# Peptides against a protein of PDB entry 7RZF, part 86

Target 1, 358 residues: chain A of PDB entry 7RZF
Amino acid sequence: PFQEEHLKQLYKIVPIKDIRNLYVTFPIPDLQKYYKSNPGHYLGHLIGHEGPGSLLSELKSKGWVNTLVGGQKEGARGFMFFIINVDLTEEGLLHVEDIILHMFQYIQKLRAEGPQEWVFQECKDLNAVAFRFKDKERPRGYTSKIAGILHYYPLEEVLTAEYLLEEFRPDLIEMVLDKLRPENVRVAIVSKSFEGKTDRTEEWYGTQYKQEAIPDEVIKKWQNADLNGKFKLPTKNEFIPTNFEILPLEKEATPYPALIKDTAMSKLWFKQDDKFFLPKACLNFEFFSPFAYVDPLHCNMAYLYLELLKDSLNEYAYAAELAGLSYDLQNTIYGMYLSVKGYNDKQPILLKKIIEKM
Target 2, 358 residues: chain A of PDB entry 7RZF as posed
Amino acid sequence: PFQEEHLKQLYKIVPIKDIRNLYVTFPIPDLQKYYKSNPGHYLGHLIGHEGPGSLLSELKSKGWVNTLVGGQKEGARGFMFFIINVDLTEEGLLHVEDIILHMFQYIQKLRAEGPQEWVFQELKDLNAVAFRFKDKERPRGYTSKIAGILHYYPLEEVLTAEYLLEEFRPDLIEMVLDKLRPENVRVAIVSKSFEGKTDRTEEWYGTQYKQEAIPDEVIKKWQNADLNGKFKLPTKNEFIPTNFEILPLEKEATPYPALIKDTAMSKLWFKQDDKFFLPKANLNFEFFSPFAYVDPLHSNMAYLYLELLKDSLNEYAYAAELAGLSYDLQNTIYGMYLSVKGYNDKQPILLKKIIEKM

## One batch from the design tools (peptide; aimed at target 1 L68)

Design b2_p28_3_s2 (made by RFdiffusion4, then SolubleMPNN; from b2_p28_3, 13 letters changed)
Fold by OpenDDE base, seed 2:
Order: C-alpha cells, then structure tokens, then sequence
Structure b2_p28_3_s2 (fold): chain B 358 residues (1-358), chain A 28 residues (1-28)
C-alpha cells in the first residue's frame, strides 16, 4: 500500500521510442471482488469517452492530446491503479499541468452529476454484445486464460465474469471517484526530452528516469479545479443493438448478389448471408455524378464537401464504433462511395444520421 | 477508450513494453 511519501510524485521517464505519453495514476482498493458491478469500468468508460463534451474532445481542441485511455489496472496484491493515459503532442508536453487540471475538472463534473444507471446499462449491454459475439479463442490460449481467472471467479461464473455486468452499485462508483483526487496522484511523463536529465535507472530494462515531488502549489491548483462548462456527460448511445434475430435463408437465395431493383436512377443488388449467420450487414452505396470529375474545380469541391460531411458526422463516430457500427465515405472518379457496416439492427439509424448531414 | 478495450486490442498487437516499464516505475 502506498504511504503518503509515495503520493504526489512525478516521474520523468526516457523512452526507447520517440513517444510522448502522460500517465495520471491513482492507487485504488482491489476491486476484483466487485466484478459484477465493475465500478472502475464505469469510470473508465466516461473518462475515456471520445464524444462531444468528453475530456478527450476538449484536450484535442487545445491541440495537447491525440488519444486518451482511462480505466483500472491490476497492481500488486491488495490494490489497483486507476489510470488516465494520454498521447501528448509537442505542445501538450509543455501543458502537462493544465492537462491534469482538465482531468480533475472532468472528475469534478462526474462528482456533480453522480452515478448514472443508464450509463451502467449501456456498459452492461455493450459487454453482453462483446461476450455473445466474441471470436473463438485458440484452445491452448483459452485454457491458460481460464486457469488464470479461476483464482478470481467461481467456476460457474468464470466464462462470463469478465463480460457480464449484473449489479448497479452507485456507492462503489462514488468510492472509486473519491480516490481520484490530487492528493492521491502519481504522474509519469514519458519523453525523450528528459534524456540526460535523469538520476535513476530501472533494474529490469535499464530505463532511465527521475522522480520528483509535485509542488504543493500545483496540488492546490488541481484541488481547486472548477466545473468547466465545456464538459458534459455523453448522450445515450442510440446505436447499441438489441435485436439479434437471424432471418431464415430464402428459398431463392443466390450465391451471388441478385438485382432486386432496376430503375433509371438506381440499381439495387442484394445477397443474403449464407456463411457467417451473424446479425450483421454491409450496406454499400455508389453515387454517380457527371460533375464530380468534370474539371479540377469540381473535383476539389467534391473533396471539400466530403471532408465537411465527415467532420459533421464526428459526433456519432465514437458511439457507432462502440456499438460495433462503422461507416466509410470516399471520393470516386464517378462521384462518392458510402459504406455502412456492422450489426444490422441500428444501421438504419446511422444511415439516417448520414443522410441528414448530406 | 477504456484500458480494457485497449488491452483487448493490444493482445492482438505486441504489448508495447513501455506500459509495463511505466507500471513498474509507478509501482516503486
């Protein structure tokens, strides 16, 4: 267990690769016994969210961060870490204190809003989908994995315990959130800019690092983190599939796409899945315009239009990805191509959102 | 993204030794 002298520490680490990373970490209790509620996953889902009003969205808007990951990780026996990890830009490396301030502002927003049962339900539903449609693991790897997790879970639950959420525990969410405070922080900054400025060497890999105490003034600045009005909870993910029905194979099902509609303005080809039997579909649209490539101006306008369309859809991209939906938009020599792929149930919703932005 | 999601993705790619090093240093 970390004592007070181990808290409020900054580690400057020299990487082998040219990378810039920030790790903001918090010692937390061992949450393994709470796997049915998984409060660390709930907080990781929100802190690691990429939608509008998220921590990542604001830090990207500042040009300081490219990617963000949040969640719990196993530590030594009897404790875990909650980790917020970001990929830093060159500018972000100069603004680490302000990045961490924004993290505490987001955490303060989560305290102000309190635990949300609907967010837990989304996590539950997403994990249930992931469990139901997980690929078959190789028997050797799977057996070794199961042997490892048998130490943590009852035999009857060992197959499901990593995926199936059962209990909403707002008390445990609040308990973990109460550990995410500046007085409990351990920070690591990974950058080649610390080369020749270190005084310690890690024993296993020879990694060079420096350890410093975080100044009390900086800790106080983070303790006084105000509510930032730019931070908002995510909206409900409308793309999470709920219907997994597999339609029977039609008697007239062809092994190749069949032309099912032929008009002056459109042709429609359809092929039923005869191989995978998954509740998934691929929708592919090719739009033809005689103007798309008539001259360089029209070509550039078509490119700009597609970039603006993609930008206007960014608010849905992360929610769709989490729900196992994807879309792709490309310029073609004849016009545009649109693809929508993934679980079929909510594809019409995503397609409607795309069309509304066109 | 969650750490759990990233670990699921990284189990498909070589777990960058960097995370393990950082965690070891942070465990000191």
Amino acid sequence: as target 1 above (358 residues)
Amino acid sequence: MTIEEKLREKKLKEVAPELDIVERILSL
Scores: peptide ipSAE 0.306, ipTM 0.825, DockQ to the pose 0.331
OpenDDE base, seeds 1, 3, 4, 5: peptide ipSAE 0.299, 0.305, 0.308, 0.306; ipTM 0.825, 0.825, 0.826, 0.827; seeds 4, 5 fail the geometry check

Design b2_p28_3_s3 (made by RFdiffusion4, then SolubleMPNN; from b2_p28_3, 15 letters changed)
Fold by OpenDDE base, seed 5:
Structure b2_p28_3_s3 (fold): chain B 358 residues (1-358), chain A 28 residues (1-28)
Amino acid sequence: as target 1 above (358 residues)
Amino acid sequence: MTIEEKLRKEKEEKVAPELEIVERILLQ
């Protein structure tokens, strides 16, 4: 167990690769027994969210962070860690104290809003989808995994325990959230900029690092984190599939795409799935314009248009991805290509969002 | 992204997680 003397530590670590990472970690109780409620996953989902008003969205807007990951991880015997990990920009490396302040502001927002049952329900639904449509694992790896987790779960639950949420436990969410405090923090910064400035070596990989105490003044700044009005809880994810019905194969089903609509302005090809039998679809659109590639100006305008369109759709990208939907937009020599892929149930919603931004 | 999703992706990509090295240091 970490004693008070092990808390409020900063580690400056030299990587082998040219990477810049920040790890903000909190010792937490062992949550394994609470797998049915998984309060750490709830918090990881919110802290690691990438939508508007998220921690990542704000840190990206400042140019400090590229990616963010949040959640619980197994530690040593009798405890776990909650980790917030970010990929730092060069500018972000100069603003680590401010980045961590924003993390505590977001955590304070979560305290102020309290646990949300609808967020838990979304996590439950997403995990149920992931379980139902999980790819076949390699038998050897799967058997070894199952053998390992038999120590943690009842035999009847061992196949489902990692995926299926059953109980909303706001008390446990609050308990974990109460451990996410500046006085309980351990920070690691990973950057080549620390080369030649370290005084310790890790025994296993020979990784060079320096350990420092975080100044009390910095801890106090983080303790006094106010509510940042830019942080908001996510909106409900409208892309989560609920209908998984597979339509029967039509008697007239063709082995190749058939032309089902032919007009002066559009052609439509359709092929029913005859192989996978999944509640998924792939929508592909090719838009033709005689102006798209006529000269360098039009080419650059078409490129700029597509970049602006992608930017305008970024607010939906993460929610769609979580729900197993994706889209792709590309310039072509003839115009533009759009693809929408994933579960068919909510594809019309995503497609409508794309069209409304076009 | 959740940590569970990241760990899944890293396993699929066969990339040694930098997190493992960091964790070893943080567990000391």
Scores: peptide ipSAE 0.294, ipTM 0.825, DockQ to the pose 0.332
OpenDDE base, seeds 1, 2, 3, 4: peptide ipSAE 0.288, 0.287, 0.286, 0.286; ipTM 0.822, 0.818, 0.821, 0.820

Design b2_p28_3_s4 (made by RFdiffusion4, then SolubleMPNN; from b2_p28_3, 15 letters changed)
Fold by OpenDDE base, seed 4:
Structure b2_p28_3_s4 (fold): chain B 358 residues (1-358), chain A 28 residues (1-28)
Amino acid sequence: as target 1 above (358 residues)
Amino acid sequence: MTIEEKLREEKLKKVAPELEIVERILLQ
């Protein structure tokens, strides 16, 4: 276990690659025995969320961060880490203290709202989908993975333990959230800008770094993190599939797309899946407009329209992705192309949201 | 995204997580 002397530390690390990363870490108890409730995954899901009112959304809006990852990771025996990792912009590297302040503001928002059973249920459902439809791992890699996991889980649960959520434990969520405090923080900043400013070398890789105590004034600023009104819990994910029925292959199924609708305004081709037998579909739409490329003005207007449309759909993009849905919007010489792919169950919901923004 | 999701993606891509180096330093 980390003693007090190991807390409130800042590590400045020189990478081999030209990367800028921030790691905000907290020592937490070993949560492995609580895998059925997985309170660290609950918190990682919220802290790592990318929707409106998320930590990432705010940090992106400031131009400080490109990506964010949150969650628990195994440490040494008897403890784990909760980690918030962000990819920093050049500007973000200058605002690390403020970035961490925003992290604590978001954590304070989670304390104020308390544990939400509906969020746990979404995590449970998403993990169940991911487990059910996980790609076939290569046997060699899978066997090695399972052999490692057997040290931690009963043989009967070893295949499901990483995905199975069964118990909502608000007490454990609060317990982990109580460890996410400035007084428990260990920060690492990874940047080439620290080259020639380090005094230590890591023994295994020769990575150069400097260790510093975080000033008490900075810790106090983070301890006084208020509720930032920009932070909100995510809305319910409407895209999570619940129906996985595979329709039987039609007797007249063609190996190629068949024209099933032909009108003056629309043509529709359909091909049933005859190979994969998954509850997934690909919807492709080509829109034709005689005005799309008539002149440079119309071309620019069509481009701007799609950029605005994409921006207006960003609020759904992450929730759709989590649920195994994706969409693509492109300009074509004839107009526009739209593609919607993934689990078929909630594709109509996503398609409706796209059309409502068009 | 979650750390678990990222680690799964990186493992699939055969990319060693940069996090491992940072973790070794943080565990010192």
Scores: peptide ipSAE 0.301, ipTM 0.837, DockQ to the pose 0.319
OpenDDE base, seeds 1, 2, 3, 5: peptide ipSAE 0.275, 0.274, 0.291, 0.283; ipTM 0.831, 0.832, 0.836, 0.835

Design b2_p28_4 (made by RFdiffusion4)
Pose (drawn by RFdiffusion4):
Structure b2_p28_4 (pose): chain A 358 residues (1-358), chain P 28 residues (1-28)
Amino acid sequence: as target 2 above (358 residues)
Amino acid sequence: SPIEEFLEGINYYEGSIYGNIKLDDISI
């Protein structure tokens, strides 16, 4: 649907609720036919990746961006999109050309070195382990899912869809990585600061927007010289699991969690799993404080402190959320709250680091 | 000062352990 008359364009949209965002849209051909190598997931794993020396951490370090989501959007049949969607700070709206410039800097940093064998082997291993201990399904919604993807795949791999991968073909990685060029951009800015500046309006919904077609100054500023920032490839993962042993049932087996520790400091509830036999467990905690909801100031500093703790600890723990260990730490009325769940092997390192950062 | 008072107010917690692990694997 994107003919070249309406390419290289930058719209400005006025919202109703106060948000600020930047969408970068590329068009690409259909890659649902390529469901073995999956080049769109490779570039999605390399673009939208938090951690040391990556696209998001540098935009955090310049104070312009809270978070960004990579990957490719799939639309209808026979055509596909690719999106880099970002949200902005107060002075992140002033430097949009520099943000998209850094996006093509990281793309060119990934074009000078291109394919990687160990990233494909690591992602394939992760999908294989995440498929081998696939948990049980709720019977409603699961049959709708496997009837939702029954149109594309044959009868043998109706289940093993986007779980098992056979081959690493760098040609298709290079092909989709070439279609990401600044002659294929479509920038869209959402900001509430364009109230009285919009000529055009939408008939169907009634929203207002613009046409600021990007002059060639900034296009030929985008693709001209792009060496690097302080970017780097992600490093070897250490949260990949190795212990897949189901520990045996002990003498005191109970059908409900029993109170084992009762002190004036803490109490526990424990139950060995009897039904599922998956090498994974969930640990949860609820810390209490009478000072958490005393007045609005103390009920306000709690969200700020807990949010800054999540801010400063996502850079470390995104590899744990990527390997299958997910944590969550949010505030409650009474006190604050913690819940770490996932594979059985790496809960101590993660929970201990959470405490010592807390 | 409100953050200091909130952190010094944490003297009690409840916990639950469910799944395939030993009891002594985890401590605070």

Design b2_p28_4_s1 (made by RFdiffusion4, then SolubleMPNN; from b2_p28_4, 11 letters changed)
Fold by OpenDDE base, seed 1:
Structure b2_p28_4_s1 (fold): chain B 358 residues (1-358), chain A 28 residues (1-28)
Amino acid sequence: as target 1 above (358 residues)
Amino acid sequence: DVLEKLLNSIKYYEGTIEGNIKLDDISL
């Protein structure tokens, strides 16, 4: 277990790779026995959220961070870590203190709002979908994984324990949030910019680093993190599938796409799935415009249109992806291509949103 | 010890975009 002298430490680490990463680490109790509620996953889902009002959205808006991951890490026996990891921009590397301040502001927002049962339910539903429709893994890797987790879970639950949430435990969520405090923080900054500025070498891998105590003034700044009005809980994810009905194969089902609609303005081909039998669909749209590629000006305007359209859809992208939906928009020499893929149940909702922005 | 665990590999459960509990190994 970390002693007090191991807390409030800053590590400046020289990577072998040209990477810029920030790790904000908190010691937490061993949560393994709470796998049915998984409070670390709940917090990781919110802290790692990419939607409007998220931590990442704010940090991206400032140009400081590219990606953010939040979650629990296995420790040694009897303890774990909660880690927030971000990919830093060059500018973000200069604003690490402010980035961490924003992390604590977001954590403070989570404390102020308290545990949300609906968020837990979304996590439960998403994990249930992921379990039910899990792709086939390589047998050897899967068997080895299962053998490893047999030490932690009952035999009857070993297949489900990593996926199926059963219990909403707001007390455990609050308990973990209480550990996510500046007085418990360990910070690691990974950047080649620390080359020649280190004074220690790690024994096992030869990693060069510098260890510093985080100044009490900085800790105090983080402790006094206010509520930032830019941070909001995510909205309910409208894209989470609830209907998994697979329609029976039609008697006239063709092995190839059949033309089911032919009009002056549209052609529609359809192919029923006869192989996978999943509640998934692929919608592909090709839009034709005589103006799309007539001259360089129109070509550039068509490009700008799609970039603006993509930007206008960013608010839905993450929520759709979480729910196993994706879309793609591309310029073509004839106009535009749109693809919508994933679970079929909520595809009409996503498609409608795309068309409303067009 | 603690730094070594950080510097080696970080295996964590993340809130993933797939809505799944993902174990990722981050090597520094």
Scores: peptide ipSAE 0.010, ipTM 0.415, DockQ to the pose 0.015
OpenDDE base, seeds 2, 3, 4, 5: peptide ipSAE 0.000, 0.007, 0.008, 0.000; ipTM 0.303, 0.366, 0.429, 0.272; seeds 4, 5 fail the geometry check

Design b2_p28_4_s2 (made by RFdiffusion4, then SolubleMPNN; from b2_p28_4, 13 letters changed)
Fold by OpenDDE base, seed 2:
Structure b2_p28_4_s2 (fold): chain B 358 residues (1-358), chain A 28 residues (1-28)
Amino acid sequence: as target 1 above (358 residues)
Amino acid sequence: SVLEELLNSIKYYEATLEGNIKVDEISF
């Protein structure tokens, strides 16, 4: 276990690649035995969430962070880490203390709200979908992976243990969340800006770094993290598929798209899947406007319209992606192109939201 | 409008719970 001398430390690391990363690391108990409840996945899902009121949303709004990942990582035998990793902007590199303050404000929000069974259920359902429709892996890589995880899971569960959640354990969520405190933090900042400012070299890879104690005043600032009213739990993900029924192939099914609707305003082509037999669909829309490319003004207006539309849909994009749905919006010389892809069950919901914003 | 027609089609789909409509292409 880490002793006090290993906690409240800041590492400034010089990378080989031109990257700017922040790693906020907490030592946690070994959670491997709790794989059926996976409290680290629950916390990683919320801390790593990208929706409105998320940690990432706030940090992006400030221009400090590009991406965020939260989750558990294996350490040495008998302990793990919980790591919040962010890609820093140049400006974010100057605001690391405030970024970490926001992390603790979000963690404090999670403490205040307590464990949510509905969030666990969404994680369970998403993981079950991912397991059920898992793509074929390369045999050699898959075998090596399975051989590795046999050390951690019963043979009977080795295929399912990484995916299938079985038990909601709010006690374990709270236990892990209680370890995510400023007094337990280890911070690493990775940036080329530390070149020539380091005093140590790592033994194995020759990585240049500087180690500093985090000032007690900074630790106290993080300990006194208040509830930030910008942080909210995510809303329920309405895009998670529940119906996976494969309809029988129609007798008149053609190997090419058939025109099934022809009106003054629209033409519709349909092709049933005759190859994959997955509960997935692709919806492609081409919108025609005689004004889209008539002059430079209209072209710029059409561009601006699409950018505003995309911005207005950002609240759904992440939730849809998590649920295995995607959309694409593009300007064309004739108007606009829309594509909706993924599990068919909730495509109408996403399509409706897109159209309502248009 | 084309958008109203799409919204009506979605509402109809929601009401009928009719299965895997793999719509490949709607051209407007």
Scores: peptide ipSAE 0.026, ipTM 0.479, DockQ to the pose 0.102
OpenDDE base, seeds 1, 3, 4, 5: peptide ipSAE 0.032, 0.024, 0.000, 0.022; ipTM 0.579, 0.468, 0.289, 0.361; seeds 1, 3 fail the geometry check

Design b2_p28_4_s3 (made by RFdiffusion4, then SolubleMPNN; from b2_p28_4, 14 letters changed)
Fold by OpenDDE base, seed 4:
Structure b2_p28_4_s3 (fold): chain B 358 residues (1-358), chain A 28 residues (1-28)
Amino acid sequence: as target 1 above (358 residues)
Amino acid sequence: DVLKLLLNSIKYYEGELIGNIKVDDISL
């Protein structure tokens, strides 16, 4: 485990690839025994959330961060880490202290709101769906994985333990939140901009790095992180599927899409799933417009329209994706293509939102 | 080695890092 001397440290690391990453790491207790409640997953879900009022949304709005991930990571037996990782812009690389301040403001928001049972329930439902409809893995990889996780979970639960949540434990969520403090922080900045500015070499990989203590003034700045009114908890995810009924095959099911509607303005083809028997569908829409590709101006207008439409749908995209729904919007030489894929239960909700934004 | 833990943190995204959950290509 990290000792106090290993805390409040800044690492400037030179990558082989041209990448800009920030890792904000906190030592946390070993949560392995709490896998049924998984408080680190709960916090990862909120900190890693991409919706309105999220940490990522605010950091993106400032042009500092492209992507954010948050969650627990195994260390060794008896300790773990909570890590917030962001992909930095060039501008974000100049604002690392302010990015971390925003992380602590968001963590302070989570403390102020307290543990939310409904958020846990959403995580539980999402994980249950992911488990229930998990794809077949390659036997070799799967067997090796299962053999590894047998060291951590009971034999009877080894298949479910990584997925199924059972217990809402607000006490454990608070316990982890109490470890996410500036005094416990370890910061790593990965950038080519540190080339020639490092004084150490890592033994095994030859990675060039510099280690510095984070100034006490910076730690105090982060300790005094106020409530930022831009941060909000996510709204309830309306895209989480609840109906998994598989309709029986029609007696006259064709191996190919059948034309079920033909009108002057629309054709509709339908094919029932006769192979996978999953509560999933693919809805594909081709919209024809004689104006979409008539000249370069109209082509660019059609492109701009779809980019604006996608941007206007960002508020729903992440929540839909978490729930195993996806959409795709593309320009075609004939007009526009829309695809909606995933669990059929909530596809009408996503489709409706797309059409309302169109 | 603390750096190995940090560098392994970079390589082994095998942990439950939530965010950009590539919903594994729902092989339809």
Scores: peptide ipSAE 0.022, ipTM 0.565, DockQ to the pose 0.017
OpenDDE base, seeds 1, 2, 3, 5: peptide ipSAE 0.010, 0.007, 0.010, 0.009; ipTM 0.492, 0.435, 0.511, 0.508; seeds 1, 2 fail the geometry check

Design b2_p28_4_s4 (made by RFdiffusion4, then SolubleMPNN; from b2_p28_4, 14 letters changed)
Fold by OpenDDE base, seed 5:
Structure b2_p28_4_s4 (fold): chain B 358 residues (1-358), chain A 28 residues (1-28)
Amino acid sequence: as target 1 above (358 residues)
Amino acid sequence: DVLKKLLDSIKYFEATIEGNIKLDDISF
């Protein structure tokens, strides 16, 4: 485990690939024994959230960050890490200290709000859905994975332990939050901009890096992170499926899509699932417009329209994706294509939101 | 084309969301 001398360190790392990443790492206790409550997952869900008032939403609004991932990482037996990883813009690379300040402001918001049982319940429900409708894996890989996790979980729970949450433990959430402090931070910035500015080489891979102590003034700045009024807890996820009923096969079920509606303005094909028997559907819409591809201007306008539409849907897209719903929007030579996929229960909600934005 | 796209969509398997958010190993 890291000693005190290894904390409050900044690493400037030269990547092989042209990437700009920031890793903010906190040593945390081994949470393995708390798998039934999984406080690290709870915090990862909130810190990594992409909805309105999230850390990512604010950092994106500043133009500093493209993506954000928060969560626990295994270290070795007896310790773990909590890591916040962001993909940095070129501008974000200049604002690393301020990005980390915003991270601590969000963490401070989580402390101020305290552990939320409803958030835990959503995580529990999402994980239960993921477990119940888990796809078939290749036997070789699955067996190897299960053999590995037998070292960490009771035999009776080995299949469920990674998914099924049982216990809301606010005390453990607070315990982890207490480790997410500036005095415990390790920062790594990965960028080609550090090429020729490093003084060390990693032993095994030859990665060039520089190690520096984070100035005490910067640590104090982060310690004094106030509540940023832009940060809010997420709203409840309306896309979490609750109905998993599979309708019986129709007697006249065709092996191919049947035309079930034919009108001057629309054709509808339907095929019932006769193979997978999942509470899922794929909705595909092709919209025809004589103007979509008539000339380069209209083509570009149709493209820009879809990009703006996608951008306007980002808030719903993340919540839908967490719930096992996805959408896709594409330009076609005939107009526009929309696909909505996933659990059928909440597809009408997502589809309605898409149509309302269109 | 529409029917083909529809048939292709029926073959779509959604990736399972892993219950544990584990960060991938940083390969430096």
Scores: peptide ipSAE 0.016, ipTM 0.382, DockQ to the pose 0.026
OpenDDE base, seeds 1, 2, 3, 4: peptide ipSAE 0.000, 0.015, 0.000, 0.005; ipTM 0.313, 0.409, 0.300, 0.391

Design b2_p28_5 (made by RFdiffusion4)
Pose (drawn by RFdiffusion4):
Structure b2_p28_5 (pose): chain A 358 residues (1-358), chain P 28 residues (1-28)
Amino acid sequence: as target 2 above (358 residues)
Amino acid sequence: SSLEEEIHEMAQANIEEEREEFLEELLS
């Protein structure tokens, strides 16, 4: 749908709720026919990746961006999109050309070295382990899913869809990585600061927007000289699991969780799993404080402190959320709350780091 | 019509929620 008359364009959209965002849209051909190598998932794993020396951490370090989501959007049949969607700070709206410049800096940093064998082996291992201990399904919604992807795949791999990968073909990685060029951009800015500046309006919904077609100054400023920032490739993962042993049932087996520790400081509830036999467990905590909801100031500082703790700890724990260990730490009325779940091997390192950062 | 639908969806987007959905999709 994107003919070249309406390429290289930058719209400005006025919302109703106060948000600020930047969408970078690329068009790409259909890659559903390539469901073995999956090059879009490779570039999605390399673009939208938090951690040390990556695209998001540098934009956090310049104070412009809270978070960003990579990957490719799939539309209809015979055509596909690719999206880098970002949200903005107060002075992140002043430097949009520099943000997209850094996006092509990281793309060119990934074009000078191109394919990687160990990233594909690591991602394939992760999908294989995440398929081998695939948990039970709720019968409603699961049959709608496997009837939703029944049109594309043969009868043998109706289940093993986007779980098992056979081959690492760097040609398709290079092909989709070439189609990401600044002659293929479509920038869209959403900001509430364009109230009285919009000429055009939507008929269907009634929204207002513009046409600021990007002059060639900034295009030929985008693809001209792109060496690097302080970017780097992600490092070797240490949260990949190795212990897949189901521990045996002990003498005192109970059908409900029993109180084991009762002190004036803490209490526990414990149950060994009897039904599922998956090498994974969930640990949860609820810390109390009478000072958490005293007045609005003390009920306000709690969200700010807990949010800054999540801010300063996502850079560390995104590898645990990527390997299958997910944590969550949010506030409640009475006190604050913690819940870490996932594979059975790396809960102590993660929970201990959470406490000592807390 | 498809252009105006995309612009309307962008005016109501939540990026933090789309990041959680992208991570679930990456692990699937």

